# Ledger of designs, part 98: peptides against a protein of PDB entry 2C5K

Target 1, 91 residues: chain A of PDB entry 2C5K
Amino acid sequence: EDPFQQVVKDTKEQLNRINNYITRHNTAGDDDQEEEIQDILKDVEETIVDLDRSIIVMKRDENEDVSGREAQVKNIKQQLDALKLRFDRRI

## One batch from the design tools (peptide; made by RFdiffusion4, then SolubleMPNN)

Design b2_p28_6_s4 (from b2_p28_6, 14 letters changed)
Fold by OpenDDE base, seed 2:
Structure b2_p28_6_s4 (fold): chain B 91 residues (1-91), chain A 28 residues (1-28)
Amino acid sequence: as target 1 above (91 residues)
Amino acid sequence: SEEMRKAKERHKEKLKELREETKKLEEE
């Protein structure tokens, strides 16, 4: 499979797992899982940079449409931002 | 979990592949 698509899929799954964790833990904790979530969120941010770099390079090829990939990355960014907001607003 | 471990490993591998692909395209 295309590495880009697998990275997108895995990233969304990571965010979904965190979202589910927040749902079950609506109060901020101070355990290993909370720290792991912070690490995963940073990893997702770095992953987005890698995805964007890939798209920028692909856009140099006039014969390839990257609009679908741009939409996927945009969706991940929106999901990440929403998740960060939920995570940070926990009491 | 085992599924989470596998997912993390796959993520690392595919990111590496993506970076290498991007690097190759940048050099062309």
Scores: peptide ipSAE 0.595, ipTM 0.905, DockQ to the pose 0.767
Fold by OpenDDE base, seed 4:
Structure b2_p28_6_s4 (fold): chain B 91 residues (1-91), chain A 28 residues (1-28)
Amino acid sequence: as target 1 above (91 residues)
Amino acid sequence: SEEMRKAKERHKEKLKELREETKKLEEE
């Protein structure tokens, strides 16, 4: 069991749920769900910091190839940025 | 939902594990 991979998986699932919510709610609201989503997005940002820190530490070992993990984090960052844009552009 | 709650708990747990693993490796 690799905590890195599980964190990646759970993060992507959270982002997918948010994406689906935005699709169903194309206008910004003021209910508790909107605030919760904002909190989740911040949590994802913090999670990315933790993932990056893990990669940085692993890169210190010249015998470890972290390119795959770097690609995964890059993908999450791209997904997060896209969702933030969709979330913020709503009226 | 219960599934979302479980997922959040797992996420928190695995983040903790990741942080501890990272910290341990940083100290080596």
Scores: peptide ipSAE 0.595, ipTM 0.906, DockQ to the pose 0.762
Fold by OpenDDE base, seed 3:
Order: sequence, then C-alpha cells, then structure tokens
Structure b2_p28_6_s4 (fold): chain B 91 residues (1-91), chain A 28 residues (1-28)
Amino acid sequence: as target 1 above (91 residues)
Amino acid sequence: SEEMRKAKERHKEKLKELREETKKLEEE
C-alpha cells in the first residue's frame, strides 16, 4: 500500500468533481456548495505541500526515482490552477 | 453523497499516513 498514490488519486477525484460542478454552475453562486468548493481547493493546496515534502525526502536517496511522482504532482498543480481560474472567472 | 463521504474519510486517513511516512524518512 502506497499512501502517496491514494492521496494523488483522491485529490484528482476531488478536482474532477469540482470541475463538473463548475460546468453545471457557470455563474457564481451564494450557497453551501460554493463554500465547500473553496474549502476543498484549500485542502488540495495543503495536500500538495504534503506530496511535495514526501518527494523532497525521497530525493535524498539517490537510488529512488521520483520522476513519476513529480509528474503526478505537477499534473495536480496544473489541474488546480486551471480550476481556480475557472472558478474565479465565473460571474 | 455516501461516495463523497467515504472519499473524504479515506483522504484524511491516507494523508495522515503520508505525513507519518514522510516524517519517518526525514528522520532517517
């Protein structure tokens, strides 16, 4: 069992759910769902910090290839940034 | 939803595991 991979998977699923919500709600709302999305986005940001720390520590071992994990985190960051942009630009 | 609840619970659990694993490796 690798908690890193599960965290990545769950984070991507969270972002996908937010993406689907934004698609269904192209205008900014004032309800509990909007607040929940903001909370999830903050959680994702904190999760990324934890993922990055994990990678940094693994890099200390020159025998450990972290390129795959770095690519996964990079992808999550890109998804997060894209969703933030979509979320914030809604009127 | 139930799936969302389970996902949140799993996320919190696995994040704790990740943090503990990282902490252990940092100390080695």
Scores: peptide ipSAE 0.593, ipTM 0.905, DockQ to the pose 0.768; fails the geometry check
Fold by OpenDDE base, seed 5:
Structure b2_p28_6_s4 (fold): chain B 91 residues (1-91), chain A 28 residues (1-28)
Amino acid sequence: as target 1 above (91 residues)
Amino acid sequence: SEEMRKAKERHKEKLKELREETKKLEEE
């Protein structure tokens, strides 16, 4: 599998794991796992930057179809935003 | 977990590969 697709896959899995954690820990905690989740969310944000840069460069080449990749990154961004909201709104 | 460890390792590796691929395309 190409690096882009694997990065997308692993990123979505990271977000899914966080989502599952929030489900099991619907009350905001003060443990190391909460901090780890915050770090993962920041890593995902940086990963998205790398994914977007890849797409931008590919779009410069008229022979490359990036529509699918753009949709994937859009989906990740939406998933990230939803998780941030869910994570921050816990009491 | 072992799966999480492997995933983290893949993540770092594939991000590096992605950046290198992107850099290569930028230089073309």
Scores: peptide ipSAE 0.596, ipTM 0.906, DockQ to the pose 0.761

Design b2_p28_7_s1 (from b2_p28_7, 16 letters changed)
Fold by OpenDDE base, seed 3:
Structure b2_p28_7_s1 (fold): chain B 91 residues (1-91), chain A 28 residues (1-28)
Amino acid sequence: as target 1 above (91 residues)
Amino acid sequence: SEEEKLKERSKKLKEKKKKFDENIKKSE
């Protein structure tokens, strides 16, 4: 599996894990866990930036069709935004 | 390179996921 697809997989797995945690913990709990979630979400944001950059490089240097990869990144961004909303709604 | 950056991102994500799961396990 190529590095791009591996990152996509790892990112989605991480977002799903946090989503499952939030589902079981609908209120903010231990401060250390909440901080850890925030750190992971920032890591995902930075990961998305690197994914987008890799697509730009593919367009420029390889001139390949990147529509599929763009769709994957779009999906991850939507998943992240939805998760952030759930995370922030908790009291 | 872009490939090296992505490989490092995967490693970091997996490490944080493992740590997160271990912390949750300890709190149960």
Scores: peptide ipSAE 0.607, ipTM 0.906, DockQ to the pose 0.866
Fold by OpenDDE base, seed 5:
Structure b2_p28_7_s1 (fold): chain B 91 residues (1-91), chain A 28 residues (1-28)
Amino acid sequence: as target 1 above (91 residues)
Amino acid sequence: SEEEKLKERSKKLKEKKKKFDENIKKSE
C-alpha cells in the first residue's frame, strides 16, 4: 500500500462527495451543513500541503522521479478550486 | 515521518466523510 496514493484517493472521494451535495443543493441551506463543507475544504487544503511536502522529501532524499505525483496533486488542486468556485456562487 | 502524516490525513478524511454522510441522512 502506498500512503500517497491512498491520500489522493481519499481526497478526491471527499471532493466528489461535496460536489454531489452541491449539485443537489444549488442553494445554501442548513448552516451546520454549510459549515461542515467549509471545514472539509480547509482539511483538503491542509492535505494538499502534506502531499506537496512528501514530494519534496522524495526528490531530496530519494532522488526519485516525482513527475507523476506532481501531476496528481495539480489535478487535485484544480478540482478543489473548481469546487470552491461552485460553493461560493450559491445563493 | 511523511508516511505517518499521510496515514493520519487519510484517517481524518475518512472520518469527516462519514460524519458528512450521517448528517445528510439526518436532514432527509
Scores: peptide ipSAE 0.612, ipTM 0.908, DockQ to the pose 0.849
Fold by OpenDDE base, seed 2:
Parts: structure tokens; sequence; C-alpha cells
Structure b2_p28_7_s1 (fold): chain B 91 residues (1-91), chain A 28 residues (1-28)
């Protein structure tokens, strides 16, 4: 298993899970759950940093086409941004 | 290594996902 692809999968699954939760809970309620979501979103942000670093290293050391991986990370960033927007706009 | 960092990220994400789901069930 490619660790990069595994992380991409795990990240998207986590974002989807939170998105599903927000869909069912359009109003902020349980403080513990809200804090947990915030923590997870921060974790995803840090994960994206590590994904980007891995791409830089791969591009430098392996001289491979990383455009596909860059596109994947871009997609995750877009998903994260959309989710953060939904999360913040809840009343 | 970058690979080990990613493995750790994967582990952490999975752990938090599991914890999140468990907490949701407890709140139901």
Amino acid sequence: as target 1 above (91 residues)
Amino acid sequence: SEEEKLKERSKKLKEKKKKFDENIKKSE
C-alpha cells in the first residue's frame, strides 16, 4: 500500500464523515463534538502539509511526474475549505 | 522519513475517525 494514497483516502473519509455529521447537525450543539470536529480539521490541515512535503521530496529525489498527486492534494484542500465554510456558517 | 510521517498521519486520522464515531454513538 502506498502511504500517500492511504493518507489521501483516510483524509477524504474523515472529511466526508464530518460533512455527513454537519449535514445531520446543521445547528451547533454538543460542545465536545464541535471541539472534536475543530481538532480533526486542524489535523487534516497538518496532514495536507505532510502530503505536500512528500510531493516535494518525490519530485526532487525520484524525478517522477507528481502532477497526479498534486491534483489529489488540491482536491483535498478544496474539500477542506468547503467543509470549513459549512462548519463555520452553522448557527 | 516522509513515508513514516505519512504512516503516522494515517494512523492518527484513523484513530480520530474511530473516536469521533464512537462519541457520536454515545450521544445518540
Scores: peptide ipSAE 0.612, ipTM 0.908, DockQ to the pose 0.849
Fold by OpenDDE base, seed 1:
Structure b2_p28_7_s1 (fold): chain B 91 residues (1-91), chain A 28 residues (1-28)
Amino acid sequence: as target 1 above (91 residues)
Amino acid sequence: SEEEKLKERSKKLKEKKKKFDENIKKSE
């Protein structure tokens, strides 16, 4: 599989898993788990940076149409932002 | 390379996901 698509898949799976956890845990309680979630969200943010860089390089060096990949990254960013909002709103 | 960077990102994401799931099982 294309490494870009693999990263997209892994990122979405991680975000979905956290979202499922938050759905079952609307109140923060386990500080260790909350810290782990925060660490994962930061990892996702860094992953998005690397995805964007790969798109820039592909556009420049390989001269390929990157519209589809840009849309995928945009979708991940939206999912991350929504999840961060839910995470932060919990009491 | 960009490809190697992405492969490392995938590996890291999968490792953290596994760790997260294991921690959840322990807390249940």
Scores: peptide ipSAE 0.612, ipTM 0.908, DockQ to the pose 0.878

Design b2_p28_7_s2 (from b2_p28_7, 11 letters changed)
Fold by OpenDDE base, seed 3:
Structure b2_p28_7_s2 (fold): chain B 91 residues (1-91), chain A 28 residues (1-28)
Amino acid sequence: as target 1 above (91 residues)
Amino acid sequence: SMDEVLKERSKRLREKKKRFDERVEKAE
């Protein structure tokens, strides 16, 4: 499988997993678990940076249409932002 | 290469997901 598509898949699975957890746990729980969630969210942010870089390299080196990949990254960014909002609202 | 960077990202994401799932399962 394309490494780009694999990362997209893994990122979405992580975001969905955390979203499911937050849905079942609407209040902040164990400090270690909350810290683990924050670490995963930070990892997703850094992953998005790498995805964007890969698109830039593809445009430069292969001169291919990257609109589809840009749309995928945009969708992930929106999902991350929505999840961060839910995460921060919990007390 | 970018492919190598992305492969490492995928690995880390999956490892953290597995660890998170195990912690949640243990707590519930």
Scores: peptide ipSAE 0.685, ipTM 0.932, DockQ to the pose 0.826
Fold by OpenDDE base, seed 5:
Structure b2_p28_7_s2 (fold): chain B 91 residues (1-91), chain A 28 residues (1-28)
Amino acid sequence: as target 1 above (91 residues)
Amino acid sequence: SMDEVLKERSKRLREKKKRFDERVEKAE
């Protein structure tokens, strides 16, 4: 499989997993659990940076149409932002 | 290479997801 698509898949699955957890747990869990969620969200942010970089490289070096990949990354960013908002609103 | 970077990201994401799932399971 294309490494880019694999990352997209793994990222969305992780975000969905956390979203499901937050849905069931509208209040903060123990400190370690909340810290793990924060760590994962930060990892997703860093992953998005790498995805963007890969798109830049593809556009520059391979001269391929990257519009589809850009749309995928945009979708992930929107999903992350929505999740972060839900996470931060929890007591 | 970017492919290697992305492969490592995938691996890390999956590992963290697995760990997260296991922690949640233990807490339930």
Scores: peptide ipSAE 0.685, ipTM 0.932, DockQ to the pose 0.843
Fold by OpenDDE base, seed 4:
Structure b2_p28_7_s2 (fold): chain B 91 residues (1-91), chain A 28 residues (1-28)
Amino acid sequence: as target 1 above (91 residues)
Amino acid sequence: SMDEVLKERSKRLREKKKRFDERVEKAE
């Protein structure tokens, strides 16, 4: 298994899970639950940093076309930003 | 290596997802 693709999959699954939760819970509730969501979102941010680093390493060491991977990371960033917006705007 | 870093990220993401699911299930 390609670790990059596994991370992409796990990241998107996590973001989708939180999005589903927010959809069902449109208002902020339990403080511990909200903190856990924030922790996960921060983890995703750090994961994206590692994904970007992996692309840089691939460009440097293998000189391969990484446009596909860059597009995947871009998509994840957009998904994260959209989710953050929904999360922060909850009353 | 980057592969090792990414593998650890995957593990952590899955672990946190599992915990999240369990918490949500208990709260509902």
Scores: peptide ipSAE 0.685, ipTM 0.932, DockQ to the pose 0.848
Fold by OpenDDE base, seed 1:
Structure b2_p28_7_s2 (fold): chain B 91 residues (1-91), chain A 28 residues (1-28)
Amino acid sequence: as target 1 above (91 residues)
Amino acid sequence: SMDEVLKERSKRLREKKKRFDERVEKAE
């Protein structure tokens, strides 16, 4: 498995884990845990930036079709946005 | 290289996930 696919997998696993926690904890709880969630979400945002950059580099240096990877990143962005919405709506 | 950047991202994501899981388990 190439580094790109590994990052995609790790990112989705992290987002799913946070989503599971939010589902079971629909109200904001311990401040330290909430801060950790926010830190993880920020880490995912930065990871997406690196994924996009890697696609640009691959297109430039390898001249390969990147449509599949672009679709994967788009899916992650949508998942992140949905999770952020749920996270922010909690009381 | 870009590959090394992505490997570091993966490592960090997994480490934070492990830490989060342990904290949640302790709290429950």
Scores: peptide ipSAE 0.685, ipTM 0.932, DockQ to the pose 0.821

Design b2_p28_7_s3 (from b2_p28_7, 13 letters changed)
Fold by OpenDDE base, seed 3:
Structure b2_p28_7_s3 (fold): chain B 91 residues (1-91), chain A 28 residues (1-28)
Amino acid sequence: as target 1 above (91 residues)
Amino acid sequence: SMDKRLEERSKRLREKQERFDKRVEESE
């Protein structure tokens, strides 16, 4: 499989899993668990940076249409932002 | 390479998710 698509898949699965957890746990629980969630979200944020970089490289080196990949990354960014908002609103 | 970097990202994401799932299960 294309490494880019694998990362996209794994990133979305991470975000969905955290979202499901937050849905079941609307209040902050164990401090270590909350810190682990924050770590995962930070990792996703850094992963998005690498996805953007890969698009730049593809556009430069392969001169291919990257619009589809840009749309995928945009969608992930929106999902991350929405999840961060939910996470931070928990008491 | 960029591909290698992305592969490592995927691996790390999956490993963190596995640990997260185990921790959640233990807390329930």
Scores: peptide ipSAE 0.635, ipTM 0.918, DockQ to the pose 0.823
Fold by OpenDDE base, seed 5:
Structure b2_p28_7_s3 (fold): chain B 91 residues (1-91), chain A 28 residues (1-28)
Amino acid sequence: as target 1 above (91 residues)
Amino acid sequence: SMDKRLEERSKRLREKQERFDKRVEESE
């Protein structure tokens, strides 16, 4: 298993899970639940940083074409931004 | 290594997802 692809998979699954939860729960839950969601979103942000670092290392040290991986990370960032917007708009 | 860091990220993400799912289930 490629660690990069595994992280991408896990990140997208996490974002999808939170999105599904928010869709089902359009109002904020208890403080602990909301804090957990916020923590997960923060973890995804930090994960994206590591993904970007991985791409830099791959491009520098292995001189591989990283266009595909860059597109994957871009997609995740867009998904995260959309989810943050939905999360923040909840009453 | 970068691979090790990514593996740890995956592990944490999955662990948090598991905890999240448990909390959701308990709240239903």
Scores: peptide ipSAE 0.637, ipTM 0.919, DockQ to the pose 0.828
Fold by OpenDDE base, seed 1:
Structure b2_p28_7_s3 (fold): chain B 91 residues (1-91), chain A 28 residues (1-28)
Amino acid sequence: as target 1 above (91 residues)
Amino acid sequence: SMDKRLEERSKRLREKQERFDKRVEESE
């Protein structure tokens, strides 16, 4: 599989898993688990940076249409932002 | 290469998720 698509898939799975956890745990839980969630969210942010960089490289080196990949990254950013809001608003 | 960097990102994401799932299972 395309490494870009694999990263997209893994990122979305991470976001969905955390979202499911937050849904079942509407209040902040164990400190270690909350810290791990924060770490994963930070990793997703860094992953998005790499995805954007890969799009730039593809556009430069391969001169391919990157609109589809840009849309995928945009969707991930929206999911991340929504999840951050839910995570931060938990008591 | 960019592909290698992305592959490493995927590996790390999956490893972190496995650790998270294990901890959640142990706590519940």
Scores: peptide ipSAE 0.636, ipTM 0.919, DockQ to the pose 0.830
Fold by OpenDDE base, seed 4:
Structure b2_p28_7_s3 (fold): chain B 91 residues (1-91), chain A 28 residues (1-28)
Amino acid sequence: as target 1 above (91 residues)
Amino acid sequence: SMDKRLEERSKRLREKQERFDKRVEESE
């Protein structure tokens, strides 16, 4: 198993799950639930930082081509940014 | 190691997702 790919998978699944929830809940509801969503989004943000760090390590220590992984992280960042926008726009 | 850190991230993400799903189910 590739830990990087597992993280990518789990991150995208989290983002999709939250997106689906927001779609069904266009207004902010229970404060605890909204806080949990915010916590998950923050966790995803921190996870992306670790993904980027892992790419740096691969470049430095393994001297491998990481362009594919960089593209994956870029895609996740775009997905997160879009989701954050939707989350913040809810009333 | 970086691999260990990533594995822990995956674990945390899944655990939070499970809690989230449980809360959503309970709220319905």
Scores: peptide ipSAE 0.636, ipTM 0.919, DockQ to the pose 0.830

Design b2_p28_7_s4 (from b2_p28_7, 14 letters changed)
Fold by OpenDDE base, seed 4:
Structure b2_p28_7_s4 (fold): chain B 91 residues (1-91), chain A 28 residues (1-28)
Amino acid sequence: as target 1 above (91 residues)
Amino acid sequence: SMDERLKERSKELKEKQKKFDEKIKESE
């Protein structure tokens, strides 16, 4: 498995794990836990930046079809946005 | 390289997940 697909997988797993936690904890919990979630979400955002950069490099240097990868990143962004909404709405 | 950067991202994500899991266990 190439590094791009590995990162996509890891990112989605992170988002899913947090989503599952939020589902089980509909209100904000321990401050340390909430801070860790926020830190992970920021890490995911930075990871998405790197994924996008890797696509740019592939388009420029390898001239490969990146449509599939672009769709994957778009999907992750949508998943992140949905999760952020759930996270922020908790009291 | 971008590949090396992505590998580092994977490692970082997994490390943060481990920390998260540990914090959850501590709260139980």
Scores: peptide ipSAE 0.488, ipTM 0.871, DockQ to the pose 0.850
Fold by OpenDDE base, seed 1:
Structure b2_p28_7_s4 (fold): chain B 91 residues (1-91), chain A 28 residues (1-28)
Amino acid sequence: as target 1 above (91 residues)
Amino acid sequence: SMDERLKERSKELKEKQKKFDEKIKESE
């Protein structure tokens, strides 16, 4: 499998897992879990940076059409932003 | 290479997810 697509899949799986947890736990209460969620969200942010960099490299070195990959990264960014908003709004 | 960096990111994400899932099971 293409490493880019694998990362996209793994990132979305992480975001979905956190979203499911937040849905079941609408209020913050377990500090250990909250810290782990924050660490995962930060890791996702850094992963998105690497995905964007990989797109730049593809355009330069491979001369490939990257519009599809750009759309995938945009979708992940939107999902992350929505999840961060839900995470932060919990009391 | 960029491919190797992305592979490392995949490993990291999976390791953190495993850790998170284990903690969730312990809390239930």
Scores: peptide ipSAE 0.488, ipTM 0.872, DockQ to the pose 0.831
Fold by OpenDDE base, seed 3:
Structure b2_p28_7_s4 (fold): chain B 91 residues (1-91), chain A 28 residues (1-28)
Amino acid sequence: as target 1 above (91 residues)
Amino acid sequence: SMDERLKERSKELKEKQKKFDEKIKESE
């Protein structure tokens, strides 16, 4: 499988997992659980940077249509932003 | 390469996912 698509899949799965957890836990959990969520969210942010960089490289080196990949990254960014908002609103 | 970097990101994400799931399972 294309490494880009694998990363997109893994990123979305992580965001969905955290979203499901937050849904079941509308208040902050123990310190270990909250720290793990924060670590995952940070990892997702850095992953998005790498996804964007890969698109830039593809445009430059391969001159291929990247609109589909850009749309995928945009969707992930929106999902991340929504999740961060939910995470921060919890008591 | 970008491909290797992305593969490493996938491994890292999956590792953290497993760790998180284990912690949640233990707390249930």
Scores: peptide ipSAE 0.490, ipTM 0.871, DockQ to the pose 0.810
Fold by OpenDDE base, seed 5:
Structure b2_p28_7_s4 (fold): chain B 91 residues (1-91), chain A 28 residues (1-28)
Amino acid sequence: as target 1 above (91 residues)
Amino acid sequence: SMDERLKERSKELKEKQKKFDEKIKESE
């Protein structure tokens, strides 16, 4: 098992689940639900930091090609930004 | 290690997902 790929998978699944929820709920709902979404989004941001750190370590210490992993993280960041925009625009 | 940190992130994400799902179910 590759921990990096597992995290990428888990992160994308989280973002997709929230995106689906927001699609069904275009207005802010229950405070507890909204708080949980915000908490998950913050967790994803922190997770991305750890993913970036792991890439730095691979590039520096293991001298591995990290282009593929960098592309994956970039994609996640784009998904996160899009989701945050949708989340914040809800009334 | 980075691997252990990433594993912990996976656990955390999964736990929060379960919590989210439970809250959604409760609201239905």
Scores: peptide ipSAE 0.489, ipTM 0.871, DockQ to the pose 0.839

Design b2_p28_8_s1 (from b2_p28_8, 18 letters changed)
Fold by OpenDDE base, seed 1:
Structure b2_p28_8_s1 (fold): chain B 91 residues (1-91), chain A 28 residues (1-28)
Amino acid sequence: as target 1 above (91 residues)
Amino acid sequence: MIKAGKSLEEWIKYFEERKEKLKELFEE
């Protein structure tokens, strides 16, 4: 399968997992799970950077799916931002 | 039966391993 799509899928799965955790844990804790979530969010941020870079590379080959991939990355960015807000706003 | 989901630690490991696939996009 297209490695770009695979990474997008994996990233969304990570974000969904965190979203479910936050829903079940609406108050911030100080346990190991909170730290692990922070690590995952950082990994997602790094992955988004890599995805953007990959799009630049793909543009060199005149890939017709570039616009669609840009939209996918935009969607992930929005999902990440929303999740970070939820994570940080917990008391 | 539905198997148990990944722990957060397992997800981190999974994600790191899966990210290696992205390298294929940077190769000629």
Scores: peptide ipSAE 0.096, ipTM 0.559, DockQ to the pose 0.043
Fold by OpenDDE base, seed 3:
Structure b2_p28_8_s1 (fold): chain B 91 residues (1-91), chain A 28 residues (1-28)
Amino acid sequence: as target 1 above (91 residues)
Amino acid sequence: MIKAGKSLEEWIKYFEERKEKLKELFEE
């Protein structure tokens, strides 16, 4: 499989898992677990930066049509932002 | 300066390992 698509898939799956965790834990739970979630969210943010960089390389060096990949990254960014909001609004 | 990012292959490996950790974290 295309490594770009695999990273996108894995990133989205991790966000979904965190979303499910927040659903089951509407209040702050174990402090260590909460910190772990925060770390994963930061890792996802860094992953998005790398995905954007890879798109720039594909566009400039290989002159590929990257519109589909750009849309995928945009979707992940929106999912991340929504998840951060849910995470921060918990009592 | 901005640090060099992980390669896509490195991220794949990272997420596969993270997946196992998440199973334990989110276990009911």
Scores: peptide ipSAE 0.115, ipTM 0.567, DockQ to the pose 0.526
Fold by OpenDDE base, seed 4:
Structure b2_p28_8_s1 (fold): chain B 91 residues (1-91), chain A 28 residues (1-28)
Amino acid sequence: as target 1 above (91 residues)
Amino acid sequence: MIKAGKSLEEWIKYFEERKEKLKELFEE
């Protein structure tokens, strides 16, 4: 599996784990795990930026049809946005 | 707590490594 797909897979796995955590923790505690989750979410966000950049490179330098990869990144963005909403709405 | 095979800290490190690899391979 190419690095792009591996990162996509890892990103989705991270988001899924956080989603499960939020499901079990409906209130934002003051424990260290909340901060760690914030760090992971930030890393995911930055990774998505990098994924987009990689797509730009593939389009420009390789002249590849990247529609499939763009769709994957879009899906991850939607997942992240939904998760961030769930995370932030907790009291 | 997240009961994955890795702790949250371990996952952060793992993910950062993956992100760095992506940068190395795909950055302009």
Scores: peptide ipSAE 0.129, ipTM 0.588, DockQ to the pose 0.049
Fold by OpenDDE base, seed 2:
Structure b2_p28_8_s1 (fold): chain B 91 residues (1-91), chain A 28 residues (1-28)
Amino acid sequence: as target 1 above (91 residues)
Amino acid sequence: MIKAGKSLEEWIKYFEERKEKLKELFEE
Protein backbone atom coordinates (compact mmCIF):
# COMPACT_ATOMS: atom_id res chain seq x y z
CA GLU B 1 0.00 0.00 0.00
CA ASP B 2 1.33 3.39 -0.97
CA PRO B 3 1.85 6.11 1.64
CA PHE B 4 -1.08 8.16 0.35
CA GLN B 5 -3.58 5.40 0.98
CA GLN B 6 -2.03 4.65 4.34
CA VAL B 7 -2.36 8.27 5.43
CA VAL B 8 -5.94 8.39 4.20
CA LYS B 9 -6.72 5.26 6.16
CA ASP B 10 -5.03 6.52 9.30
CA THR B 11 -6.74 9.90 9.04
CA LYS B 12 -10.16 8.34 8.72
CA GLU B 13 -9.41 6.10 11.66
CA GLN B 14 -8.50 9.09 13.80
CA LEU B 15 -11.67 10.91 12.82
CA ASN B 16 -13.72 7.84 13.63
CA ARG B 17 -12.15 7.60 17.06
CA ILE B 18 -12.88 11.25 17.75
CA ASN B 19 -16.42 10.75 16.54
CA ASN B 20 -16.82 7.88 18.96
CA TYR B 21 -15.44 10.01 21.76
CA ILE B 22 -17.95 12.76 21.02
CA THR B 23 -20.72 10.18 21.01
CA ARG B 24 -19.68 9.06 24.48
CA HIS B 25 -19.23 12.63 25.68
CA ASN B 26 -22.18 14.78 24.69
CA THR B 27 -20.89 17.55 26.91
CA ALA B 28 -17.41 18.97 27.04
CA GLY B 29 -15.97 17.29 30.09
CA ASP B 30 -12.33 16.40 30.46
CA ASP B 31 -10.52 19.56 29.45
CA ASP B 32 -7.27 17.72 28.79
CA GLN B 33 -8.92 15.31 26.39
CA GLU B 34 -10.87 18.10 24.73
CA GLU B 35 -7.65 19.96 24.06
CA GLU B 36 -6.04 16.85 22.63
CA ILE B 37 -9.00 16.35 20.31
CA GLN B 38 -8.64 19.91 19.10
CA ASP B 39 -4.98 19.26 18.40
CA ILE B 40 -5.80 16.15 16.40
CA LEU B 41 -8.46 17.97 14.41
CA LYS B 42 -5.97 20.69 13.57
CA ASP B 43 -3.43 18.10 12.45
CA VAL B 44 -6.05 16.39 10.30
CA GLU B 45 -6.82 19.71 8.67
CA GLU B 46 -3.16 20.22 7.88
CA THR B 47 -2.89 16.66 6.59
CA ILE B 48 -5.74 17.28 4.18
CA VAL B 49 -3.84 20.23 2.78
CA ASP B 50 -0.80 18.01 2.35
CA LEU B 51 -2.88 15.33 0.67
CA ASP B 52 -4.13 17.90 -1.82
CA ARG B 53 -0.58 19.01 -2.45
CA SER B 54 0.50 15.45 -3.10
CA ILE B 55 -2.33 15.01 -5.59
CA ILE B 56 -1.17 18.08 -7.49
CA VAL B 57 2.32 16.60 -7.70
CA MET B 58 1.03 13.19 -8.75
CA LYS B 59 -1.16 14.73 -11.42
CA ARG B 60 1.73 16.76 -12.78
CA ASP B 61 4.58 14.27 -12.55
CA GLU B 62 2.87 10.92 -13.05
CA ASN B 63 0.02 12.02 -15.31
CA GLU B 64 -2.22 9.40 -13.76
CA ASP B 65 -5.91 9.50 -13.00
CA VAL B 66 -6.16 11.12 -9.58
CA SER B 67 -9.94 11.30 -9.50
CA GLY B 68 -10.12 8.51 -6.98
CA ARG B 69 -7.65 10.19 -4.67
CA GLU B 70 -9.44 13.51 -5.03
CA ALA B 71 -12.67 11.81 -4.06
CA GLN B 72 -11.01 10.30 -1.01
CA VAL B 73 -9.74 13.67 0.14
CA LYS B 74 -13.14 15.21 -0.45
CA ASN B 75 -14.69 12.50 1.69
CA ILE B 76 -12.24 13.16 4.51
CA LYS B 77 -12.96 16.89 4.30
CA GLN B 78 -16.66 16.24 4.64
CA GLN B 79 -16.06 13.91 7.56
CA LEU B 80 -13.87 16.48 9.25
CA ASP B 81 -16.38 19.28 8.76
CA ALA B 82 -19.20 17.19 10.15
CA LEU B 83 -17.08 16.22 13.12
CA LYS B 84 -16.15 19.82 13.83
CA LEU B 85 -19.81 20.74 13.90
CA ARG B 86 -20.57 17.96 16.34
CA PHE B 87 -17.64 18.94 18.49
CA ASP B 88 -18.53 22.64 18.58
CA ARG B 89 -22.26 22.19 19.16
CA ARG B 90 -21.83 20.29 22.39
CA ILE B 91 -23.15 22.06 25.50
CA MET A 1 -6.87 -10.58 19.76
CA ILE A 2 -8.57 -7.22 20.08
CA LYS A 3 -5.93 -4.57 20.49
CA ALA A 4 -6.41 -1.78 22.95
CA GLY A 5 -7.13 1.57 21.38
CA LYS A 6 -4.60 4.34 21.45
CA SER A 7 -5.00 7.18 23.86
CA LEU A 8 -5.55 10.62 22.43
CA GLU A 9 -1.97 11.50 23.28
CA GLU A 10 -0.74 8.43 21.47
CA TRP A 11 -2.83 9.32 18.45
CA ILE A 12 -1.29 12.76 18.28
CA LYS A 13 2.16 11.21 18.24
CA TYR A 14 1.13 8.63 15.68
CA PHE A 15 -0.39 11.25 13.43
CA GLU A 16 2.77 13.31 13.52
CA GLU A 17 4.62 10.27 12.27
CA ARG A 18 2.06 9.89 9.51
CA LYS A 19 2.61 13.49 8.49
CA GLU A 20 6.28 12.70 8.05
CA LYS A 21 5.34 9.73 5.94
CA LEU A 22 3.09 11.92 3.84
CA LYS A 23 5.98 14.28 3.14
CA GLU A 24 7.65 11.47 1.24
CA LEU A 25 4.97 11.80 -1.45
CA PHE A 26 6.36 15.08 -2.73
CA GLU A 27 9.48 17.21 -2.56
CA GLU A 28 7.86 20.33 -1.21
Scores: peptide ipSAE 0.134, ipTM 0.582, DockQ to the pose 0.045

